Peptides against a protein of PDB entry 1LOE. Designs and how they scored, part 4

Target 1, 181 residues: chain A of PDB entry 1LOE
Amino acid sequence: TETTSFSITKFGPDQQNLIFQGDGYTTKERLTLTKAVRNTVGRALYSSPIHIWDSKTGNVANFVTSFTFVIDAPNSYNVADGFTFFIAPVDTKPQTGGGYLGVFNSKDYDKTSQTVAVEFDTFYNTAWDPSNGDRHIGIDVNSIKSINTKSWKLQNGKEANVVIAFNAATNVLTVSLTYPN
Target 2, 181 residues: chain A of PDB entry 1LOE as posed
Amino acid sequence: TETTSFSITKFGPDQQNLIFQGDGYTTKERLTLTKAVRNTVGRALYSSPIHIWDSKTGNVANFVTSFTFVIDAPNSYNVADGFTFFIAPVDTKPQTGGGYLGVFNSKDYDKTSQTVAVEFDTFYNTAWDPSNGDRHIGIDVNSIKSINTKSWALQNGKEANVVIAFNAATNVLTVSLTYPN

## One batch from the design tools (peptide; made by RFdiffusion4, then SolubleMPNN; aimed at target 1 N59; its pose is not in this set)

Design b2_p17_4_s4
Fold by OpenDDE base, seed 3:
Structure b2_p17_4_s4 (fold): chain B 181 residues (1-181), chain A 17 residues (1-17)
Amino acid sequence: as target 1 above (181 residues)
Amino acid sequence: MTYTLSATVDLKEVFPA
């Protein structure tokens, strides 16, 4: 069994293992997806392709990823859309449609997008978000409309620790978000 | 405070050979 792993503790100005798209950049050893202005999209991709499953054997990989993020959004109305962790084909490009978190390009399910995403959504879009209007964590499969969601109370400006794990034996993707304080 | 969410995802279907 082969294993691929990587770790980035500090983001440098010339990060060799990341591909930056749109307005994504590094500053003060942190990855920043946007410049806190209207109509901005930024992404960062791991530069090496990953082998998710083997078509010859049918074996699917287990994986786990962890990261820490901070969002500054003191109110729920004058705010950006949030961000995603996502897996997509190597030639994936940023999508600029409003509300689609930079990874989708329509409100409809589209299998050709070939995208699995975990969203941390800070803006309520009536057309596809949970009707309670809460900020939420979502699991997205080829659609901005999540297959499952969890209401999430953003702690403004505080660090959130995230773990995303996939169990190939059960096909279950699990997301855990923790505010340690 | 910890929030947990899970879903079933068929990666072979999402990323066909």
Scores: peptide ipSAE 0.767, ipTM 0.973, DockQ to the pose 0.927
OpenDDE base, seeds 1, 2, 4, 5: peptide ipSAE 0.696, 0.755, 0.680, 0.715; ipTM 0.966, 0.972, 0.964, 0.968

## One batch from the design tools (peptide; aimed at target 1 P49 S55)

Design b2_p18_1 (made by RFdiffusion4)
Pose (drawn by RFdiffusion4):
Structure b2_p18_1 (pose): chain A 181 residues (1-181), chain P 18 residues (1-18)
Amino acid sequence: as target 2 above (181 residues)
Amino acid sequence: SFPEKVRFGFSATTNSYL
């Protein structure tokens, strides 16, 4: 049995239990992944590796994460590229920016990726996004092309509360985001 | 197969459309 848990309700200026990659930094008690600036990537990882499954027993971890996040765009129309919560190898480094969300490099399945991410995608990329063109939440496994998506209407500047849970018994990954009111 | 140990994290990106 192995458990890993943490909570950070207010981020401080020297959050030593996070690894920052790209433009990720903490400001005014928030984790800032990108400022409202063009062509940038920011990533932050919890510093401890987490044991998510075991080859000797074949057991896989149950887990829950929750966080509140804000997307603040200049207006409701010109908004790119989005935001991800991801599970990647211990040595993960930033991948392709733009519509690949710092996490993937291809629309095709890439076995060497070894990352699954839940995306909160605010920009329609014709090449791989749902053709309806809506902003959406997706589950990505080793590809930027989501295996599953759900349209989501972005509320600019507003707090969204998200819970992602993995039940090892069913292998169900559930994602919930709620806007207050 | 995925590794036994991984890291959890957050990522965000932008482009010229912003």

Design b2_p18_1_s1 (made by RFdiffusion4, then SolubleMPNN; from b2_p18_1, 6 letters changed)
Fold by OpenDDE base, seed 1:
Structure b2_p18_1_s1 (fold): chain B 181 residues (1-181), chain A 18 residues (1-18)
Amino acid sequence: as target 1 above (181 residues)
Amino acid sequence: SMPDYVRLGFSATTNDAL
């Protein structure tokens, strides 16, 4: 192929129906988020909303989810832009592409976004990414500029198993990534 | 601050740098 593709190959035990946005589509084996073309945005939402906050009881919903993704790039040195798991308002639509990963529109904090994301960022954007230029996992809260990052070694073409836990009270996500193969 | 109801999702992008 000539361009990088991002795919979800396993959705976990609680797979739901999907709402496709942008260039996202499915086969029997995987969800493909991007076409083999430049300047594309592909998204897929779980159709069922999650009740995160109950204003009557004050209870918040904490959850753990898991999935498996694959990044297929024709050249491991040139991989853009990245893949992200996100939590957003029910009516969320694709946002700015490229380095904004289709999820955010600014590096400045914007509380109206109401979006939290775990990014698996493969492309260095000098305006907001960690200065060491490493591919990284980041926690994003209402901004593409991560509040916390950790360097991550991409294994091109291999399945990455991800577990993400969300604490609604703190708006904090915990993420683990492993390459079993 | 998060809204009362949310959706979970996946997103990916490409650019001209490839």
Scores: peptide ipSAE 0.669, ipTM 0.914, DockQ to the pose 0.639
OpenDDE base, seeds 2, 3, 4, 5: peptide ipSAE 0.649, 0.634, 0.654, 0.666; ipTM 0.899, 0.901, 0.907, 0.908

Design b2_p18_1_s2 (made by RFdiffusion4, then SolubleMPNN; from b2_p18_1, 5 letters changed)
Fold by OpenDDE base, seed 1:
Parts: structure tokens; sequence; C-alpha cells
Structure b2_p18_1_s2 (fold): chain B 181 residues (1-181), chain A 18 residues (1-18)
């Protein structure tokens, strides 16, 4: 391939129907979010909505999800733009591409987006990314500018196991990533 | 505010720099 591709190879034990957006597609073994071409946005949504907040009872729903992803880049030094897991309104559509990862439209806080994301960011955008230029995991709340980040070393072509826990009361996500031997 | 119902999803992008 000539450009970076991003794939999900394991969705977890509770596989659901998917709503494909942009250039995303699936095979028996994986969901491929981008083709090996420039300027693409690929998304896939779980079709079943999740009831996070019950205003009638005041109940808040927490959840834990897991998946496995692979980034395949022909050159490990040139990998763009990144992969993200996100939580958004049920009618969410693809947003700005490139460094906005198809999920956000601004580095400024925008409460109307109602979107929380975990980014696995492979491309440095000087306007909002950590100044050290490291590839990183970030937690994004209504903005592509992360509220918290941690450096992450990409292992090109290898499966990364991810576990994400969401606390709806605090709107905080906890992320773990491992590369199994 | 946060919506009562949400969807979970995955997204990835490429740009014209690579």
Amino acid sequence: as target 1 above (181 residues)
Amino acid sequence: SFPDYVRLGFSATTNDAL
C-alpha cells in the first residue's frame, strides 16, 4: 500500500450490526476504516443506541468496551492521521477529516458536539497536539484538543488490544492499550 | 449537556500529506 490504513480486527464478544459512514467497509476478519488513498474519512457506528442518562430516574449508565485495532503504514515514520473510538449523538455524521479525525470540527470547546472520543493520534498537528510531537492517546471532550494525553509508541502492523471504560457521571474515559506478545 | 442516548463508533482519517 502507498498510504496508511486503519482496521478493527476484533469488536468484542457483543458484536452488533454496523452503520458504515464514509469509506469504511468490512470483511470476515476485519473492519477497514480507510483505503490506501489520501484524504479519506471512514467511520462505523454500532447500530444499537446506548441509554447513557435516564432523566426520569437519574440513573447514569457506565460501560466497558474492548476491541483490537491494527494500523498498517508503508512507512513507520509517515503515518496519518489517526484512529479514534467515540461516543456521540445517535444521528452523528462524519465531521472534519484529516487531523480532526472525522469526529470534531474545532479545537475550541463546542458543547453542541456532545461528543467524547479516545484518539490514537499518529500525526502531529501543531495547533492542538502536545508540543513534544509524540504519537499519543488522547481523551477528547467536545474538541479535538485533548483534555489529557499520554505518549504512545505505535507498533506498525501489530494488533493492539484496547479496553475503554466510560463513567457517565464524570464524562471520563479510562483507556488501556496493550500489544500482546 | 449530554444526550440521553448515544451511539458508539470508530473513525479514522488520512490526509494529503502522505
Scores: peptide ipSAE 0.676, ipTM 0.918, DockQ to the pose 0.635
OpenDDE base, seeds 2, 3, 4, 5: peptide ipSAE 0.654, 0.641, 0.666, 0.667; ipTM 0.905, 0.906, 0.912, 0.908

Design b2_p18_1_s3 (made by RFdiffusion4, then SolubleMPNN; from b2_p18_1, 7 letters changed)
Fold by OpenDDE base, seed 1:
Structure b2_p18_1_s3 (fold): chain B 181 residues (1-181), chain A 18 residues (1-18)
Amino acid sequence: as target 1 above (181 residues)
Amino acid sequence: SMPDYVRLGFSATTSDSL
């Protein structure tokens, strides 16, 4: 094909039911977020809501989650736009496509978004991405412009194992990515 | 700040921005 595809090949041990949005769909083997065409948005939500804040007790829920994803690009030098793991309000819907990754609508901080994301960004957007132009992992809080980034070398067609920990009190995520193969 | 209840999810996009 001539377009990049993004897939989740391992969802984690809980095997939660999924709510598909946009072009996302599943087969027996994997979750495919994008079609082999341009200008697509594909999303999948875990159906079970997470109670991260208890207003009565003031307690926050911290968690660790893991998954495995694969990026399949016909040309390793031309990969757009990226893949994201996100935390959003229960009624979240697909947002702006392209460089906004279907999760945000602005590079300006917007507290009404109430969305935190870990981006695996394969395409350099000059308006907000790190100036070195590297593919990168980013932590996004209410904006597509990351509050923190780290360069990441894509291994095309290889499974990437990801572990993400969320601290609800600080709204901070920690991320690890490994290529075991 | 985050709401009391959230959903976790995955998202990916393609475009003609290449």
Scores: peptide ipSAE 0.677, ipTM 0.910, DockQ to the pose 0.631
OpenDDE base, seeds 2, 3, 4, 5: peptide ipSAE 0.650, 0.630, 0.675, 0.676; ipTM 0.899, 0.900, 0.910, 0.910

Design b2_p18_1_s4 (made by RFdiffusion4, then SolubleMPNN; from b2_p18_1, 6 letters changed)
Fold by OpenDDE base, seed 5:
Structure b2_p18_1_s4 (fold): chain B 181 residues (1-181), chain A 18 residues (1-18)
Amino acid sequence: as target 1 above (181 residues)
Amino acid sequence: SFPDYVRLGFSATTSDAL
């Protein structure tokens, strides 16, 4: 019966142009993806497309991004469902809600998704999540079932600093999360 | 195959699972 709100308090060094989808919206202070209500999907896209793959030359772009998120849950022990940073086709729209985080539609690999996500998953879905039941960070490629996960301790109401980097030369995606205090 | 152009974004969900 508990609900959770997800917010991004910092998502770039300067003001960014955003495309809001679902229940996502912004104020002067923060980007709010969801309010503390049931059965919602909230998304926000950077409006400028990124040329990440050059089909003519075969070149892949590098990127580094950083942001700060806050999860506000009335009950720290009962938090659903989570939030993601994702990379998707320019015309991407909200996908399946709940445990699919509004980004995917299946645990089976689907190349037509063309979506890569870093999930910050707060709710255990027995069908695809790590069996230990821990809240976790996951890397998702065309599926909600992560190719790699790491346990993560949620600090409810606290700002988490995230850095995500992709190195095209090595094909390695790096994720770091810290709570400064 | 992966598209030439993409958008970066954030997504979050709530549900009636709780």
Scores: peptide ipSAE 0.693, ipTM 0.921, DockQ to the pose 0.643
OpenDDE base, seeds 1, 2, 3, 4: peptide ipSAE 0.684, 0.668, 0.649, 0.686; ipTM 0.918, 0.909, 0.906, 0.918

Design b2_p18_3 (made by RFdiffusion4)
Pose (drawn by RFdiffusion4):
Structure b2_p18_3 (pose): chain A 181 residues (1-181), chain P 18 residues (1-18)
Amino acid sequence: as target 2 above (181 residues)
Amino acid sequence: SVLPEKVRVGFSATNSFS
């Protein structure tokens, strides 16, 4: 049995239990992944590796994460590229920016990726995004093309509360995001 | 399995606009 848990309700200026990659930094008690600036990537990882499954027993971890996040765009129309919560190898480094969200390099399945991410995608990329063109939440496994998506209407500058849970008994990954009111 | 036994978790974001 192994458990890992943590909570950060207000981020401080020297959050030593996070690894920052790209433009990720903490400001005014928030974790800032990108400022409202063109062509940039920011990533932050919890510093401890987490044991998510075990080869000797074949057991896989149950887990829950929750967080509040804000997307603040210049207006409701010109908004790119989005935001991900991801599970990747211990040595993960930033991948392709833009519509690949710092996490993937291809629309095709890439076994060497070994990451699964939940995306909060704010920009329609004709090549792989749902053709309806809506902003959406997706589950990505080793590809930027989501295996599953749900349209989501972005509320600019507002707090969204999200819970992602994995039940090892069913292998169900559930994602809930709620806007207050 | 898709993932190794031990992983890290994190957040990522990109922006193409100002």

Design b2_p18_3_s1 (made by RFdiffusion4, then SolubleMPNN; from b2_p18_3, 9 letters changed)
Fold by OpenDDE base, seed 5:
Structure b2_p18_3_s1 (fold): chain B 181 residues (1-181), chain A 18 residues (1-18)
Amino acid sequence: as target 1 above (181 residues)
Amino acid sequence: NILPDYVRIGFSATRTVD
């Protein structure tokens, strides 16, 4: 089987293996997705396409990804809208901002999106988010309305360690988030 | 199938507050 792996620990100004979209940029060896302004959308893609599915054989790839992210909001009680890891068609471009996280355009299932995302949602949108209003982790398939969610407590300015794994045999995607310090 | 044969992975974020 085919295997692809990569690791990026320091983000330079001329990262050849990243595609920056919207307001995404690098500074101080860190990838920064949003500018310190309102109504901003920022994305960064790994430049190499990933062979995740073989349409001829039907085989689906397993994958494991680990990353660290920081949400550093000026006001811990007023944070919007969130951060997400996503998988999309190779020609993917920034989508609707705000509560759609720059990844989706509808709460209705849209098969043409061909996008799967793990959201770390800091803002409650009445139209699609869990009714308890909690900040949450969600799994999104072709819609900003998650198929599954779990409450999480944002630690503003702290590093969150995330592991996302997909098991093709069981068709199960797992997400873990920890604040080590 | 939900995803095409080849995809790109990435990160996205939005901000609508100061």
Scores: peptide ipSAE 0.749, ipTM 0.961, DockQ to the pose 0.926
OpenDDE base, seeds 1, 2, 3, 4: peptide ipSAE 0.729, 0.645, 0.710, 0.736; ipTM 0.957, 0.926, 0.943, 0.958; seed 2 fails the geometry check

Design b2_p18_3_s2 (made by RFdiffusion4, then SolubleMPNN; from b2_p18_3, 9 letters changed)
Fold by OpenDDE base, seed 3:
Structure b2_p18_3_s2 (fold): chain B 181 residues (1-181), chain A 18 residues (1-18)
Amino acid sequence: as target 1 above (181 residues)
Amino acid sequence: NILPDYVRIGFSATSTVD
């Protein structure tokens, strides 16, 4: 009987409902996760904790999240790692391991992470990414090694619309990505 | 359950050395 909802259309410099970590920041009403340089980690969390699981009753919340993103990657040979939408413990901190998108620190399953992520991965890591080398969307549970992936053709510099929905009754996470233009 | 009772949601990105 509990519901949490929020919407952020424009990001301001004094966004009190966001927790910025690493190099994450806002500029020109946009959330920017990384600087245009190598060796950066940037994150932004919604400041309010969300009650998603009731350990007493066993009830899990449904959720729907939508957002728009832009990635500038004019070539495939010089590209960053990508980004994730993620759900993690309230005290989650950025991870610095290379290729782990700032969320994980191993390709091995680690239940103590208690983290679920939807990755939009632009860099092929031979150790854990799909062997076809395609840029891809992945669902990550306690590991950078996705439990499921789908090839994604990035449109450079164009806005992508994403909808992520979780159905608690079926335990199904759905991800949709479209380029309206 | 994978997730704790209370969580935070957010975005994360990296640009690391390949």
Scores: peptide ipSAE 0.688, ipTM 0.930, DockQ to the pose 0.723
OpenDDE base, seeds 1, 2, 4, 5: peptide ipSAE 0.651, 0.661, 0.679, 0.669; ipTM 0.921, 0.917, 0.929, 0.926

Design b2_p18_3_s3 (made by RFdiffusion4, then SolubleMPNN; from b2_p18_3, 9 letters changed)
Fold by OpenDDE base, seed 5:
Structure b2_p18_3_s3 (fold): chain B 181 residues (1-181), chain A 18 residues (1-18)
Amino acid sequence: as target 1 above (181 residues)
Amino acid sequence: PILPDYVRIGFSATRTVD
């Protein structure tokens, strides 16, 4: 089997293994995706392509990723729109902003997107989000409309620890989020 | 299949409030 592994615990200004898109940048050893303005989209990609599927054999890779993120909104009661971890084609570019989280362009299933995302959604969009209006974690496949969601209570300004794992044998993607502090 | 053979992984965020 072939394995790709990397770890980034300190984000520097000369981070050569990241591709910055939109308003994404690094400051104070932290990757910052959005600027302190409205209507901003920011992304950062790991620069090395990952061989996740073999079209000749049909084999699909397992993966595990962990990261820490912070949403720090000036107003805890008015937070939009969210944060995502995503997997996309190597030439992926920023997509629609706002509720589409810079990753998708439609609530309708679009196979040409070839994108899977785990969303940490802080804003309720009536057209596609769960009807209870809760902030939520969602699994998105070729659409901003999640195939599965779970309510999530944002702790504004606090570090959230996330683990995402995919088991190819069972075709199950798992997501865990904790606030350790 | 949903994904192509080779992909990139990353993070994205949006903001629509002041």
Scores: peptide ipSAE 0.765, ipTM 0.965, DockQ to the pose 0.919
OpenDDE base, seeds 1, 2, 3, 4: peptide ipSAE 0.750, 0.680, 0.728, 0.757; ipTM 0.962, 0.935, 0.948, 0.962

Design b2_p18_3_s4 (made by RFdiffusion4, then SolubleMPNN; from b2_p18_3, 8 letters changed)
Fold by OpenDDE base, seed 3:
Structure b2_p18_3_s4 (fold): chain B 181 residues (1-181), chain A 18 residues (1-18)
Amino acid sequence: as target 1 above (181 residues)
Amino acid sequence: SILPDYVRIGFSATSTVD
């Protein structure tokens, strides 16, 4: 079997193993996707392609990823869209449609996007989000309309720890989020 | 398969809510 692993504990200003897109950048050793202004999109990709599927054998890779994030809204009652962890074709480019988190461009299923995302969605979009209006974690497959969601309470300015794991044998993606402090 | 053989992974965010 083939294994790929990497870890970035501190983000530097000249992070050579990241591809920055849109307004994404590093500051104070953090990866910053968007500033507290409207109409921005920011992305950062790990520069090396990941071999996740072998079309010849049919084998699919297992993976585990962990990260810490902070959403720091100037007003806790008025936040932006949120963010995603996503997996996409190597030539993936930022998407600019509103509410699509920079990854998708439709609520309709589009197999040509070949994109899977875990969204941490802080804004209720009535056209596709769960009707309860809760901020939520979602699993997105080729669409901003999640195939599954779970309510999540944002703690503004606090660090959240996330673990995302994919089990190829069961075809199950799991997400855990905790606020340790 | 949903994904191609080789992919990139990353993070993405927007501040465009409409």
Scores: peptide ipSAE 0.689, ipTM 0.929, DockQ to the pose 0.696
OpenDDE base, seeds 1, 2, 4, 5: peptide ipSAE 0.658, 0.668, 0.687, 0.665; ipTM 0.925, 0.918, 0.929, 0.925

Design b2_p18_4 (made by RFdiffusion4)
Pose (drawn by RFdiffusion4):
Structure b2_p18_4 (pose): chain A 181 residues (1-181), chain P 18 residues (1-18)
Amino acid sequence: as target 2 above (181 residues)
Amino acid sequence: SVLPEKVRVGFSATNSVS
């Protein structure tokens, strides 16, 4: 049995238990992944590796993460590219920016990726996004093309509360985001 | 399995507009 847990309700200026990659930094008690600036990537990882499954027993971990996040765009129309919570190898480094969300390099399945991410995607990329053109939440496994999506209406500047849970018994990954009111 | 036994978790974001 192995458990890993943590909570950070207010981020401080020297959050030593996070690894920052790209433009990720903490400001005014928030984790800032990108400022409202063109062509940039920011990533932050919890510093401890987490044991998510075991080859000897074949057991896989149950887990829950929750967080509140804000997307603040200049207006409701010109908004790119989005935001991900991801599970990647211990040595993960930033991948392709733009519509690939710093996490993937291809629309095709890439076994060497070894990452699953839940995306909160605010920009329609004709090549791989749901053709309806809506902003959406997606589950990505080793590809920027989501295996599953749900349209989501972005509320600019507002707090969204998200819970992602994995039940090892069913292998169900559930994602809930709620806007207050 | 898709993932290795031990992994790292995190957040990522990109921006293509000002």

Design b2_p18_4_s1 (made by RFdiffusion4, then SolubleMPNN; from b2_p18_4, 8 letters changed)
Fold by OpenDDE base, seed 5:
Structure b2_p18_4_s1 (fold): chain B 181 residues (1-181), chain A 18 residues (1-18)
Amino acid sequence: as target 1 above (181 residues)
Amino acid sequence: NILPDYVRIGFSATSTVG
């Protein structure tokens, strides 16, 4: 079968309390979002809410976080669908599966989503992904159709180190991904 | 504003038949 397992082997500098949704679960060593099975959505949220800005005072809170992920696919040539790091309302629940990555419900801009994500997209969806068909990192704002993308070469079974910074004043996301030797 | 005042951050992944 052409399924994919997504795991986070390091999720922040300190151990965090997590809220598990869908098929997500944890062991002492790793957070498993999905196993290599059909039609699954797995999510995990840091349990503590972030006061990202204060609409009364205008104060903002920026953050930088890091994590290490591993994709394990039985078939390295056809990997579906991908995984995301996302920022959403505190009561967020799993959204549409498949190419929507469990985070969005539309390729059209939907302000009611109130969700920003970094996608690590392993599967080409003709309706919204870059036409070159490359696996890519994308910045998503209220839509699965990214506002910006960069080609990315998946190394199946290898640990990828990611650093993400969010500036709440400007709503700018910065992402870095490396495969250390 | 795109985001509400209070948010959670997290991870999400999907696996389907390709």
Scores: peptide ipSAE 0.718, ipTM 0.936, DockQ to the pose 0.624
OpenDDE base, seeds 1, 2, 3, 4: peptide ipSAE 0.715, 0.677, 0.646, 0.707; ipTM 0.940, 0.928, 0.919, 0.937

Design b2_p18_4_s2 (made by RFdiffusion4, then SolubleMPNN; from b2_p18_4, 8 letters changed)
Fold by OpenDDE base, seed 4:
Structure b2_p18_4_s2 (fold): chain B 181 residues (1-181), chain A 18 residues (1-18)
Amino acid sequence: as target 1 above (181 residues)
Amino acid sequence: NILPDYVRIGFSATSTVE
C-alpha cells in the first residue's frame, strides 16, 4: 500500500486556534493530518489571519515558524503522497487530493490560486516532479510544479524538525529540515 | 504580489493509492 499518515508533534506559534478541514484533527500534543488510509485530505489552518502585505503602503510582514512532523508509513518504500506548509487566502479550502497535496489544482501556473507552499513530497508524480524520482522538498508558487526542489531522505517514523522563514517582500521561503534523532 | 493582503497559514497532507 502507498497510504501514509502525517502528523505534527510540535508547531507554532503557541496558543493558536486551528481551523480543521478534511480529515485533520488534533490532540493536546499532536496535529494529525491524515491516517494511513486511501484517498484522504487533511488540513489545519491557524485561525488568525496574517496581514502579510499592505497594498496601500507596501509594508510587509515577514515571519519565521517552526514545527516537527512525523511520517508513519506502513511501507517505507511506498509512501504517498506528502504534506505541505502553505500560505493562502483566508478563505482557502481543500483543493485537489493525491499528488496535488490538497493545496493545488494544476501543474500549470495559476495566479488565482494565490498560494505559496513548501511541500514535503513523498511520492513521485511523473508529470511534474523532479525527474530523478527522489522524495523532495519543494517550493510551490501557484502550482504543484515546484519552482525549486531539493532531495530529501525520509526517515519513517522519526521526528523531523523544520524551520521556515518567509520574506513577504520577495515571496522567498527558506526551509531547514533536520532529523535530530 | 502573489499573496493577498490577508492570508492564513496551514498544513495539508494527502494519502492515496496510485
Scores: peptide ipSAE 0.700, ipTM 0.931, DockQ to the pose 0.623
OpenDDE base, seeds 1, 2, 3, 5: peptide ipSAE 0.680, 0.662, 0.677, 0.661; ipTM 0.926, 0.919, 0.927, 0.920

Design b2_p18_4_s3 (made by RFdiffusion4, then SolubleMPNN; from b2_p18_4, 6 letters changed)
Fold by OpenDDE base, seed 4:
Structure b2_p18_4_s3 (fold): chain B 181 residues (1-181), chain A 18 residues (1-18)
Amino acid sequence: as target 1 above (181 residues)
Amino acid sequence: SILPDYVRIGFSATSTVS
């Protein structure tokens, strides 16, 4: 099987209440987005909205966030589909599953989605993923087809530390990922 | 601007058999 479980074990310095969607749930130790079962979508949102920009004044709010995730795949050579960190409208709901990672519905640019994501993509979708077939980190803007990608080597069962900074004025995301253990 | 004035941040994952 190519099923995979995705968990977040550390949420950074700021603790917030979560809105669970799909199969996502939490324990005292971790947020589990999916179990290693077929055809699941799990999401969790920080309940507090962020005022990213003011359309009247043009003022913007940047942020930096960090988290630690673990991917547990029964077979490290068959891992599907991936997970994302995303920024979306406050009323966002689960979108298409599978290779769309529950965040997008199209490989074509769709401005109406108003969604920006960092994908940690473990499964190669020929229609839109980088042709080298590597697992990758991608920056997604209103489309599952990333505007920028970088190859990433999954360490099955290991904690990965991620830091993401967002500049609202430029819509630039910076991502750092390390496997410290 | 790509994003609306107010947003939420979240995590999403999928698990399927291809």
Scores: peptide ipSAE 0.698, ipTM 0.934, DockQ to the pose 0.622
OpenDDE base, seeds 1, 2, 3, 5: peptide ipSAE 0.713, 0.670, 0.658, 0.678; ipTM 0.937, 0.922, 0.919, 0.924; seed 1 fails the geometry check

Design b2_p18_7 (made by RFdiffusion4)
Pose (drawn by RFdiffusion4):
Structure b2_p18_7 (pose): chain A 181 residues (1-181), chain P 18 residues (1-18)
Amino acid sequence: as target 2 above (181 residues)
Amino acid sequence: MVLPEKVRFGFSATTSFV
């Protein structure tokens, strides 16, 4: 049995248990992944590796993560590219920016990727996004093309509360985001 | 398995000109 847990309710100026990659930094008690600036990537990882499954037993971990996040755009129309919570190898480095969300490099399945991410995507990329053109939440496994999506209406500047849970018994990954009110 | 036994959890975001 192995458990890993943590909580950070207010981020401080020297959050030593996070690894920052790209433009990720903490400001005014928030984790800032990108400022409202063009063509940039920010990533932050929890510093401890987490044992998510075991080859000797074949057991896989149950887990839950929750967080509140804000997307603040200049207006409701011109908004790119989005935000991900991801599970990647211990040595993960930033991948392609733009619509690939710093996490993937291809629309095709890439076995060497070894990452699954839940995306909160705010920009329709004709090449791989749901053709309806809506902003959406997706589950990505080794590709920017989501295996599953759900349209989501972004509330600019508002706090969204999200819970992502994995149940090892069913292999169900559930994602819930709620806007207050 | 898709993932290795030990992994890291993280957040990522990107921006573009619109």

